# Designs tried in a protein design run: peptides against a protein of PDB entry 8PQO. Part 125

Target 1, 252 residues: chain A of PDB entry 8PQO
Amino acid sequence: VLLKEYRVILPVSVDEYQVGQLYSVAEASKNETGGGEGVEVLVNEPYEKDGEKGQYTHKIYHLQSKVPTFVRMLAPEGALNIHEKAWNAYPYCRTVITNEYMKEDFLIKIETWHKPDLGTQENVHKLEPEAWKHVEAVYIDIADRSQVLSKDYKAEEDPAKFKSIKTGRGPLGPNWKQELVNQKDCPYMCAYKLVTVKFKWWGLQNKVENFIHKQERRLFTNFHRQLFCWLDKWVDLTMDDIRRMEEETKRQ

## One batch from the design tools (peptide; made by RFdiffusion4, then SolubleMPNN)

Design b1_p20_1_s2 (from b1_p20_1, 14 letters changed)
Fold by OpenDDE base, seed 4:
Structure b1_p20_1_s2 (fold): chain B 252 residues (1-252), chain A 20 residues (1-20)
Amino acid sequence: as target 1 above (252 residues)
Amino acid sequence: SSLSDLYMTMANLILDYYFA
């Protein structure tokens, strides 16, 4: 098991981020070829548990069409079915990813707290002290180009170049986080993403767990760069606007 | 192994779908 807490600082408020996240997810999905193909939504319902109130989703990703034919032919039954269970109680979110074939030997868990701070809270997910000692804190700087793979880099999604017309935020210079403290009119937040990766196959555990973390980091980096650079597209939207957009997309 | 490559591919796909 490999745990890392990714801390993504953004020059947006917690409330703004809720809209921006949903917008950016929807936008990213549209930009991906075959987005939504092979996705089965089993459950999508409100939940309430232990004072947590939110939306629960259970999706199955059928990956048979997404892998080469030879892989599909050799794959054990259930190996290409990925289950995603998500509890969205913003500002808290939890996602659990499992595979039918691997069962308990494979787990990706992503737990996110969105806090109105600069990533300074320790153990925001309230892990046991012994467990917390094994968590690596990883800061993602959306303005740092060195954290972006060349193949993922887009100038239009570069926070170091982007300036929001609607908010005046950006471009984000090398010291943008420090400067943010002195800018009373600029909100900020941190997304604390605790990622737990378990791949319990002897000889492959460390390799796969590290690989998954590398991909998660890459995803979080790119996503939040997009989220910020799309600020002018979503900052004036309401949650009702987002819901309407989602409904319209489902009807197409 | 072919199986490791499969799960690496699956991981990438899952991540793509998570934010897409």
Scores: peptide ipSAE 0.031, ipTM 0.686, DockQ to the pose 0.072
Fold by OpenDDE base, seed 3:
Structure b1_p20_1_s2 (fold): chain B 252 residues (1-252), chain A 20 residues (1-20)
Amino acid sequence: as target 1 above (252 residues)
Amino acid sequence: SSLSDLYMTMANLILDYYFA
C-alpha cells in the first residue's frame, strides 16, 4: 500500500472550485473522442451518511475497446472492467476504484478535502498517527512547467501565461503562491487529495503502486491547469447553470 | 481528459501486468 497526499493550491475560492471542477470535467470529457464509450452508470443517487450529504455514483468502465485486441483476448474475465464508486459531498469527495478480477488485491482510493487555505493543514483526512507518518505530502504547482510532460503541454492551458479577463487573476509567476498571501482580493484554496494505492501482486506491488501515483499526479496537474486557464468560461456560472448544462448534455 | 487518462493508465497497468 502506498499513500500520498497531493496538495493542489489554486487562486480560486472553495465555492468557485465547485463550479469550475464540474465545468472542467464536462469540458475535458467533450474533448475526448469516444470518452463515453464503454462507461456504464449503474447508480446515480443522493445519499446521506453520518451527516454527510451528497451524490453517490457507481460506474463501470469497460476497457475492452480501449486496449489492443491481443490484450482483450488474453485478459481474464472481469480484468477489463473497472468499477468506480464515488461519494461527492463537496467540499468532501471520495472515489474508490476496483477491478472485478483483482478483487481485494487492487484498490485506488482518492479522498479530497477542499479547504480555504494554502495547503498548511496536516492530516486533514484524520488518519491514525501510525498511518499518517507513512504519507508523503506532495505539493503540485500548477504554474511549474517542469511538472508537465511535453506531450501534455499546451500554451492555452499554461497558468504562467494565462490572464483572466473577468477576474484579473494570473499569470502565475514563479512566486505566485507567496504573492497570493499579500493579495487580499484574490481567493485561494487547497485541494487535499489523499491517494491510497494498493496492488497486492508479488514482485509488482511497488512498481505498479508508484506508476499509478505517477499517473494520478499527472492527471491532477493537467486537470487543475485546465481548470484555472478556463476560469473565464466558468467563473460566472452558477451551480444551477452547471446542472442545466449537464442535463442538456445527457439529452444529446 | 481525466477519463482518457484513467483508461490509458488502466490499460498500461494491465499491459505491464501481463507482460512484466
Scores: peptide ipSAE 0.032, ipTM 0.690, DockQ to the pose 0.554; fails the geometry check
Fold by OpenDDE base, seed 5:
Structure b1_p20_1_s2 (fold): chain B 252 residues (1-252), chain A 20 residues (1-20)
Amino acid sequence: as target 1 above (252 residues)
Amino acid sequence: SSLSDLYMTMANLILDYYFA
């Protein structure tokens, strides 16, 4: 098991981020042809548990069309079905990813707290001390080009180049986080993303767990760069606007 | 991007397991 807490600092408020996140997910999905292919939504309903209220989703990602034919033919039953269970009780979110074939030997859990701070809270997910001491804290800087793979880099999604016309935020210079403390009119938040990866196959555990973390970090980095650079597209939207966009996307 | 990245990540994991 490998745990890392990714801390993504953004020059947006927690309330703004709720809109921006949903918009950016929808926008990214639209930009991907066939991105919804092979996704089965089993459950999408409100939930209430232990004082937590939100939306619960259970999706199956069928990877049969996403892998080469020879992989599909050789894969055992259930190996190409990924289950995603998500509890969205913003500002808290939890996602659990499992595989039918791997059962308890495979787990990706992503727990996120969105806080109006600069990533300074320790153990925001309230882990036991013994577990917390094994968690690596990883800061993601959306303005740091060195954290972006060349193949993922787009100039229009570069926070170091983008300036919001509507808010005046950006571009984000090398010391933007430090400067943000002194900018009383600019809101900020941190997404604390505790990622638990378990891959219990002897000889492959460390390799696969590290690989998954690398991909998650890449995903978080790229997504939040987009979210910020799309600020002018979503900052004036309401949650009702987002819901309409989601419905339109489901019809395509 | 998130969904496609998930699919590609899972596909790569499967490929790595079976062929590495």
Scores: peptide ipSAE 0.033, ipTM 0.693, DockQ to the pose 0.547
Fold by OpenDDE base, seed 2:
Structure b1_p20_1_s2 (fold): chain B 252 residues (1-252), chain A 20 residues (1-20)
Amino acid sequence: as target 1 above (252 residues)
Amino acid sequence: SSLSDLYMTMANLILDYYFA
């Protein structure tokens, strides 16, 4: 098992981020070729548990069409079905990813707290001390080009070049996080993303767990760069606007 | 809905890495 807490600081409020996240996910999904193919939604319902209220979703990702034919032919039953269970109680979110074939030997869990701070809280997910001491805290700087792979880099998604016309935020210079503290009119938040990866196969555990974390970090970096650079597209939208957009997308 | 799309992207990234 490998745990890392990714801390993503953004020059947006927690309330703004809720809109921006939903917009950016929808936009990213539209831009992905073959996005949504092989996705089965089993459950999509409100939930209430221990004072937490939100939306619960259970989806199955059928990867049979996404893998080479030889992999599909050799894969055991259930090996290409990934289950995603998600609890969205913003500003808290939890997602659990499992595989039918791997059962308890495979787990990806992502727990996120969105806080109106600069990533300074320790153990925001309230882990036991013994567990917390094994968690690596990883800061993602959306303005740091060195954290972006060359193949993922787009100038229109570079926070160091983008300036919001509607808000005046950006571009984000090398010291933007320090300067943000002095900008009283600029909101800020941190997404604390605790990622738990378990891959219990002899000889492959460390390799696969580290690989998955590398991909998660890459995903979080690119997504939040997009979210910020698309600020002018979503900052004036309401949650009702987002809901309408989601309904319109489902009808297409 | 929003998280699932993020995870689809994640799944695609993982698949691209394994089969590239």
Scores: peptide ipSAE 0.038, ipTM 0.719, DockQ to the pose 0.157; fails the geometry check

Design b1_p20_1_s3 (from b1_p20_1, 13 letters changed)
Fold by OpenDDE base, seed 5:
Formats: structure tokens, sequence, C-alpha cells
Structure b1_p20_1_s3 (fold): chain B 252 residues (1-252), chain A 20 residues (1-20)
């Protein structure tokens, strides 16, 4: 089991982020040809548990069309079905990813707190001390080009180049986080994303767990770079606007 | 995209687990 807490600092408020996140997910989905292929939504309903209220979703990602033919032919039954259970109770979110074949031997859990701070809180997810001491805190700087793979880099999604017309935010220079403290008119937040990865396969556990973390970090980095650079597209949107966009995306 | 990368990640995991 490998745990890392990714802390993504953004020059947006927690309230703004709720809109921006939903928009960016929808927009990214629209930009992907066939992105919804093989996705089965089993459950999408509101939930209430121990004072936590939000939306619960259960999706199955059928990867048969996403892998080479030889993989599909040789894969054990259930190996290409990924279950995603998500509890979206913003500003808290939890996602659990499992695989039918691996059962208890595979787990990706992503727990996110969105806080109006600069990523300074320790153990925001309230882990036991023994567990917390094994968690690596990883700061993602959306303006740091060195954290972006060359193949992922797009100039139009570079926070170091983007200037928001509507808000005046950006571009984000090398010291933008330090400067943010002195900008009283600019809101900020941190997404604390605790990622738990379990992959029980003798000889491959560490390799695969580290690989998954690498991919998650990559995803978080790219996504939040997009979110910020798309600020002018979503900052004035309402939740109703977002809902309409989500419905449109589902039809594709 | 984010969703595309998710699928790629899962596919790569399967490849590494069963074939690499």
Amino acid sequence: as target 1 above (252 residues)
Amino acid sequence: SYLSELYKTMANLILKYYFE
C-alpha cells in the first residue's frame, strides 16, 4: 500500500472551484473523442451518511475496447472491468476504484478536501498517526512547467502564460504562491488529495503502486492547469449551466 | 483528456500486470 497526499494550490476560491471542476471535467470529456465509450452508470443518486450529504455514483468502465485485442483475449474474466464508486459531498469527495478480477488485491482510493488555505494543513484527512507518518505530501505547482510531460504540454493550458480577462488572475510566475498571500483580492484554495494505492501482486506491488501514483499526479497536474486556464470560460457560469453542460456531454 | 488518461492508466496497469 502506498499513500501520497497531493496538494494542489489554486488561485480560486473553494466556491469557484466547484464550478470550475465540473466545467473542466465536462469540457475535457467533450474534447475527447470516444471518451465515454465503455462507461456504464449503475447508480447516480443523492446520499446522506453521518451528516455527509452529496451525490453518489457507481460507474463501470469496460476497458475491452481500450486495450489491444490480444489483451482482451487473454485477460481473465472481469479483469477489464473497473468499478468507480464516488461520493461527491463538496467540499469533500471520495472515489474508490476497484477491479472485478483483482478484488481486494487492488484499490485506488482518492479522498479530497478542498480548503481555503495554501496547503498548510497537516493530516487534513485525519488519519491515525501511525498511518499519517507514512504519507508523503506532494505539492503540485500548476505553473511549474517542469512538472509537465512534454507530450502533455499545451501553450494554451500553461498557467505561466494565461491571463484571465474576467478576473485579472495570472499569469502565474515562479513565485506566484508567495505573491498570492499579498494579493488580498485574489482568492486561493488547496485541494488535498489523499491517494491510497494498493496492488497486491508479489514482485510487482511497489512498481505498480508507484506507477499509479505517477499517473494520478500527471492527471491532477494536467487537469488543474486546464481548470485555471479555462477560468474565463467557467467563472461566470452557474450550477444550472454546469448541469446543462453535463447533460450535453452525456449525449456524446 | 482526464477521462482518456484514466482509461490509458487502467489499460497500462492491465498490461503490466498480465503481460509485462
Scores: peptide ipSAE 0.035, ipTM 0.704, DockQ to the pose 0.536
Fold by OpenDDE base, seed 2:
Structure b1_p20_1_s3 (fold): chain B 252 residues (1-252), chain A 20 residues (1-20)
Amino acid sequence: as target 1 above (252 residues)
Amino acid sequence: SYLSELYKTMANLILKYYFE
């Protein structure tokens, strides 16, 4: 098991981020192959548990059409079915990813708290001390080009070059986080993403767990760079606007 | 789900790594 807490600081408010995240997820997905093909929604309903109120979703991602034929033919039953269970109670979110074939030997859990701070809170997910001491804190700086793979880099998605016309935010210089404290009119937040990865197959545990974390970090980095650089596209939208857009997309 | 589409992105990255 490998745990890392990714802390992504952004010059947006927690409330703004809720809109921006939903917008950016939708926008980013348009550029991905396969669209919604192979996605089965089993559950999509409100939930309430221990004072936490939000939306629960259970989806199955069928990857049979996404892998080469020989892989599909050799894959054991259930190996290409990925289950995603998500509890969305913004500003808290939890996602659990499992596989039918691997059962308890595979787990990706992503727990996110969105806080109006600069990533200074320790153990925001309230882990036991024994567990917390094994968590690596990883700061993602969306303005740091060195954290972006060359193949992922796009100038139009570079926070160090982008300036929001609507808000005046950006570009983000090397010391933007430190300077942010002195900008009273600029909101900020941190997304604390605790990622738990478990892959218990002997001989592959470390390789796969580290690989998954590498991909998660890459994903978080690119996504939040996009989110910021798309600020002018979503900052004036309301949650109601987003909901309408989602409903319209579902109908298409 | 906030992360459903992000998962798709992750899946695509994994697929590209192993199969492309």
Scores: peptide ipSAE 0.045, ipTM 0.720, DockQ to the pose 0.153
Fold by OpenDDE base, seed 4:
Structure b1_p20_1_s3 (fold): chain B 252 residues (1-252), chain A 20 residues (1-20)
Amino acid sequence: as target 1 above (252 residues)
Amino acid sequence: SYLSELYKTMANLILKYYFE
């Protein structure tokens, strides 16, 4: 098992982020080829548990059409079915990813707290001390180009180049986080993403777990760079606007 | 190994559609 807490600092408020995240998710989905293909939504309903209220979703990703033919032919039954269970109680979110074939031997869990701070809170997910000491804190700087793979880099999604016309935020220079503290009119937040990866196969555990973390970090980095650079597209939207957009998309 | 490559592919695909 490999645990890392990714801390993504953004020059937006927690309330703004809720809108921006939903918008950026929808936009990113549109930009991906084959978006929605092979996705089965089993459950999408409100939930209430232990004082937590939110939306619960259970999706199955059928990867049969997404892998090479030889992989599909050789894959065991259930190996290409991925289950995603998500509890969205913003500002708290939890996602659990499992595989039908691997069962308990495979787990990706992503737990996120969105806090109005600069990523300074320790153990925001309230792990036991013994567990917390094994968690690596990883800071994602959306302005740091060195954290972006060359193949993922797009100038229009570079926070170091982007200037928000509507808010005046950006571009984000090398010391943008320090400068942010002195800008009373600019809100900020941190997304604390605790990622738990378990892959219990002898000889492959460390390799696969590290690989998954590498991909998660890549995903978080690119997504939040997009979210910020799309600020002018979503900052004036309300949650009702987002819901309407989602409904319109579902009808297509 | 074959299994390693399979799940590497799966992981990439999951992450690709994670935000849907």
Scores: peptide ipSAE 0.030, ipTM 0.657, DockQ to the pose 0.071
Fold by OpenDDE base, seed 3:
Structure b1_p20_1_s3 (fold): chain B 252 residues (1-252), chain A 20 residues (1-20)
Amino acid sequence: as target 1 above (252 residues)
Amino acid sequence: SYLSELYKTMANLILKYYFE
């Protein structure tokens, strides 16, 4: 089991981020070919538990058409079905990814708190001391080009180059986070993303767990760079606007 | 979603390693 807490600081408010995240997810999905194919939505309903109120989704990703033929032929029953359970109670979100074949031997859990701070809170997810001792805190700087793979880099998604016309935010220089503290008119937040990865297979546990974390970090980095650089596209939208857009998309 | 697509990709890669 490998745990890391990724802290993504953004020059947006927690309330703004709710809109921006939904917009950016939708926008990024448009750029993916074959998106949504093989996805079965089992559950999509509101939930309320222990004061947590939000939307619960259970999706199955059937990967039979997404893997090479030899994998499909050799795959045991259930091996190509990935379950994604998500509890979206913004500003808190939890996603659990499992596989029917691997059962307890495979787990990806992503728990996110969105807080109006600069990533200074320790153990925001309230883990037991023994568990928290093993969590690596990883700060993601969306303005740091060195954290971006060359193949992922796009100038139009570079926070160090982007200037928001609507808000005046950006570009983000090397010391933008330090300077942000002195900018009274610029909101900020941190997404605390606790990622738990379990891949219990002899000889490959550490390799796969580290690989998954590497991909998650890559995803978080690229996504939030996009989110910020698309600020002018979503900052004036309301949650009602987003809901309407989602409904319209479902009809297409 | 964008996140979900990446998860599918990761799952695919994991499965490739598993069944090699």
Scores: peptide ipSAE 0.037, ipTM 0.706, DockQ to the pose 0.460

Design b1_p20_1_s4 (from b1_p20_1, 14 letters changed)
Fold by OpenDDE base, seed 3:
Structure b1_p20_1_s4 (fold): chain B 252 residues (1-252), chain A 20 residues (1-20)
Amino acid sequence: as target 1 above (252 residues)
Amino acid sequence: SSLSELYKTIANLILEYYFS
């Protein structure tokens, strides 16, 4: 098991981020080749547990059409079905990813707290002290081009170049986080993303777990760069606007 | 999406390990 807490600092408020996240997820999904092909939504319902109220979703990603034919032909039953269970109780979110074939030998858990701070809280997910000692805190800087793969880089999604017309935020210079502290008019938040990766296969555990973390970091980096650079597209939207957009998308 | 690519990658890793 490998745990890392990714801390993504953004020059947006926690309330703004809720809209921006939903918008950016929807936009990113539209840009995906094949769209929602192979995605089955089993459950999408409200939940309440221990005072936590939110939306629960259970999706299955059927990867049979996404892999080469020879892989599909050889794959064990259930190996190409990935289950995603998500509890969205913003500002808290939890996602659990499992595979039918791997069962308990494979787990990706992503727990996120969105806090109105600069990523300074320790153990925001309230892990046991012994467990917390093994968590690496990783700061993602959305303005740092060196953290972006060349193949992922787009100039229009570069926070170091983007300036929001509507808010005046950006571009984010090398010391933007420090400068943000002195900018009373600019809101900020941190997404604390505790990622737990379990891949219990002998000889490959560390390799695969580290690889998955690398991919998650890449995903988080690119997503939040997009989210910020799309600020002018979503900052004036309300949650009702987002809900309407989602409904309209479902009808198409 | 990056998420879909991640899932594809994970699936490929699972399969690669199983058939190695």
Scores: peptide ipSAE 0.033, ipTM 0.701, DockQ to the pose 0.739
Fold by OpenDDE base, seed 5:
Structure b1_p20_1_s4 (fold): chain B 252 residues (1-252), chain A 20 residues (1-20)
Amino acid sequence: as target 1 above (252 residues)
Amino acid sequence: SSLSELYKTIANLILEYYFS
């Protein structure tokens, strides 16, 4: 098992982020070929547990169409079905990813707290001390080009070049986080993303777990760069606007 | 989607392990 807490600092408020995240997810999905093909939504309902109220979703990602035919033909039953269970109680979110074939030998858990700080809180997920001491804290700087793969880099999604017309935020220079502390007019937040990866197959555990973390970090980095650079597209939207956009997308 | 690429990669790793 490998645990890392990714801390993504953004020059947006927790309330703004709720809109921006939903918009950016929708926009990113539109830009990808294949859309929701192979995604089955089993459950989408409100939940209440231990005072936590939110939306629960259970999705199955059928990867049969995403792999070569020979792989599909040889794959064990259930190997290409990924289950995603998500509890969205913003500002808290939890996602659990499992595979039918690997059962308990595979787990990706992503727990996120969105806090109005600069990533300074320790153990925000309230792990036991013995567990917390094994968690690596990883800071993602959305302005740092060196954290972005060349193949992922887009100038229009570079926070170091972007300036929001609507808010005046950006571009983000090398010391933008330190400067933000002194800018009372600019909100900020941190997404604390505790990622737990378990891959129990002997001989591949460390390799696969590290690989998955590398991919998660890449995803988080690219997504939040997009979210910030799309600020002018979503900052004036309401949650009702987002809901309407989601409904319109479902009808197409 | 970026998530689909991740899941595809994971699936490929699972398959590579099984068939190795």
Scores: peptide ipSAE 0.033, ipTM 0.702, DockQ to the pose 0.674; fails the geometry check
Fold by OpenDDE base, seed 1:
Structure b1_p20_1_s4 (fold): chain B 252 residues (1-252), chain A 20 residues (1-20)
Amino acid sequence: as target 1 above (252 residues)
Amino acid sequence: SSLSELYKTIANLILEYYFS
């Protein structure tokens, strides 16, 4: 098991981020070839558990169409079905990813707190001290080009070049986080993303767990760069606007 | 997407482990 806490600092408020995240997820999905293909929504309902209230979703990602025919024919039953269970109680979110074939031998858990700070809080997820001491804290800087793979880089999604017309935020210089403390009119938040990865295969555990973390870090970096650079597209939207957009997308 | 690539990679690793 490998745990890392990714801290993503953004020059947006916690309330703004709720809209921006939903918009950016929808927009990113549209930009992907075959977006939504092979995704089955089993459950989408409100939940209440242990004082937590939110929306619960259970999705299955069917990978049969995403692999070559010979792989599909040889794959064990359930090996190409990925289950995603998500509890969205913003500003808290939890996602659990499992595979039917691997069962208890595979787990990705992503727990996120969105806080109005600069990523300075320790153990926001309230882990036991013995567990917390094994968690690596990883700061993601959306303005740092060195954290972006060349194949993922787009100039229109570069926070170091983007300036919001509607808010005046950006571009983000090398010391933008330190400067943000002195900018009383600019909101800021941190997404604390505790990622737990378990892959219990002899000889492959460390390799695969580290690989998954590398991919998650890449995903978080690219996503939040997009979210910021799309600020002018979503900052004036309401949650009702987002819900309407989601319904319209489901009808297509 | 990075997510799709991840899931595809995991699927391939599962298959390679049992069939290679």
Scores: peptide ipSAE 0.032, ipTM 0.697, DockQ to the pose 0.587
Fold by OpenDDE base, seed 4:
Structure b1_p20_1_s4 (fold): chain B 252 residues (1-252), chain A 20 residues (1-20)
Amino acid sequence: as target 1 above (252 residues)
Amino acid sequence: SSLSELYKTIANLILEYYFS
């Protein structure tokens, strides 16, 4: 098991981020080949547990059409069926990813707290001390081009070049986080993303767990760069606007 | 190994779909 806490600081408020996240997810999904093909929604319902209120979703991703033929031919039964269970109680979210074939030998868990701070809270997910000491804290700087793979880099999604017309935020210079403290009118938040990766197969555990973390970091980096650079597209939207857009997309 | 590449592919696909 490999745990890392990714801390993504953004020059947006927690409330703004809720809109921006949903918008950016929807926009990113449109840009992906195949869209929702192979996604089965089993459950989508409100939940209440231990004072936590939110939306619970259970999706199955059928990856048979998304992998090369040789992979499909070699894959054991159920290996290409991925289950995603998500509890969205913003500003808290939990996602659990499992595989039918691997069962308990494979787990990706992503737990996120969105806090109005600069990533300074320790153990925001309230792990036991023994567990917390094994968590690597990883800061993602959306303005740092060196954290972006060349193949993922887009100039229009570069926070170091982008300036929001609507908010005046950006471009984000090398010291943008320190400068935020002095800018009373600019909100900020941190997404604390605790990622637990388990791949229990002997000989492959470390390799696969590290690989998954590398991909998670890549996704978080790219996503939040997009989220910020799309600020002018979503900052004036309400949650009702987002819901309407989602409904319209489902009808198409 | 072929198995390692298989799971790498699956992992990549899962992560791509995570934001869908």
Scores: peptide ipSAE 0.032, ipTM 0.687, DockQ to the pose 0.073

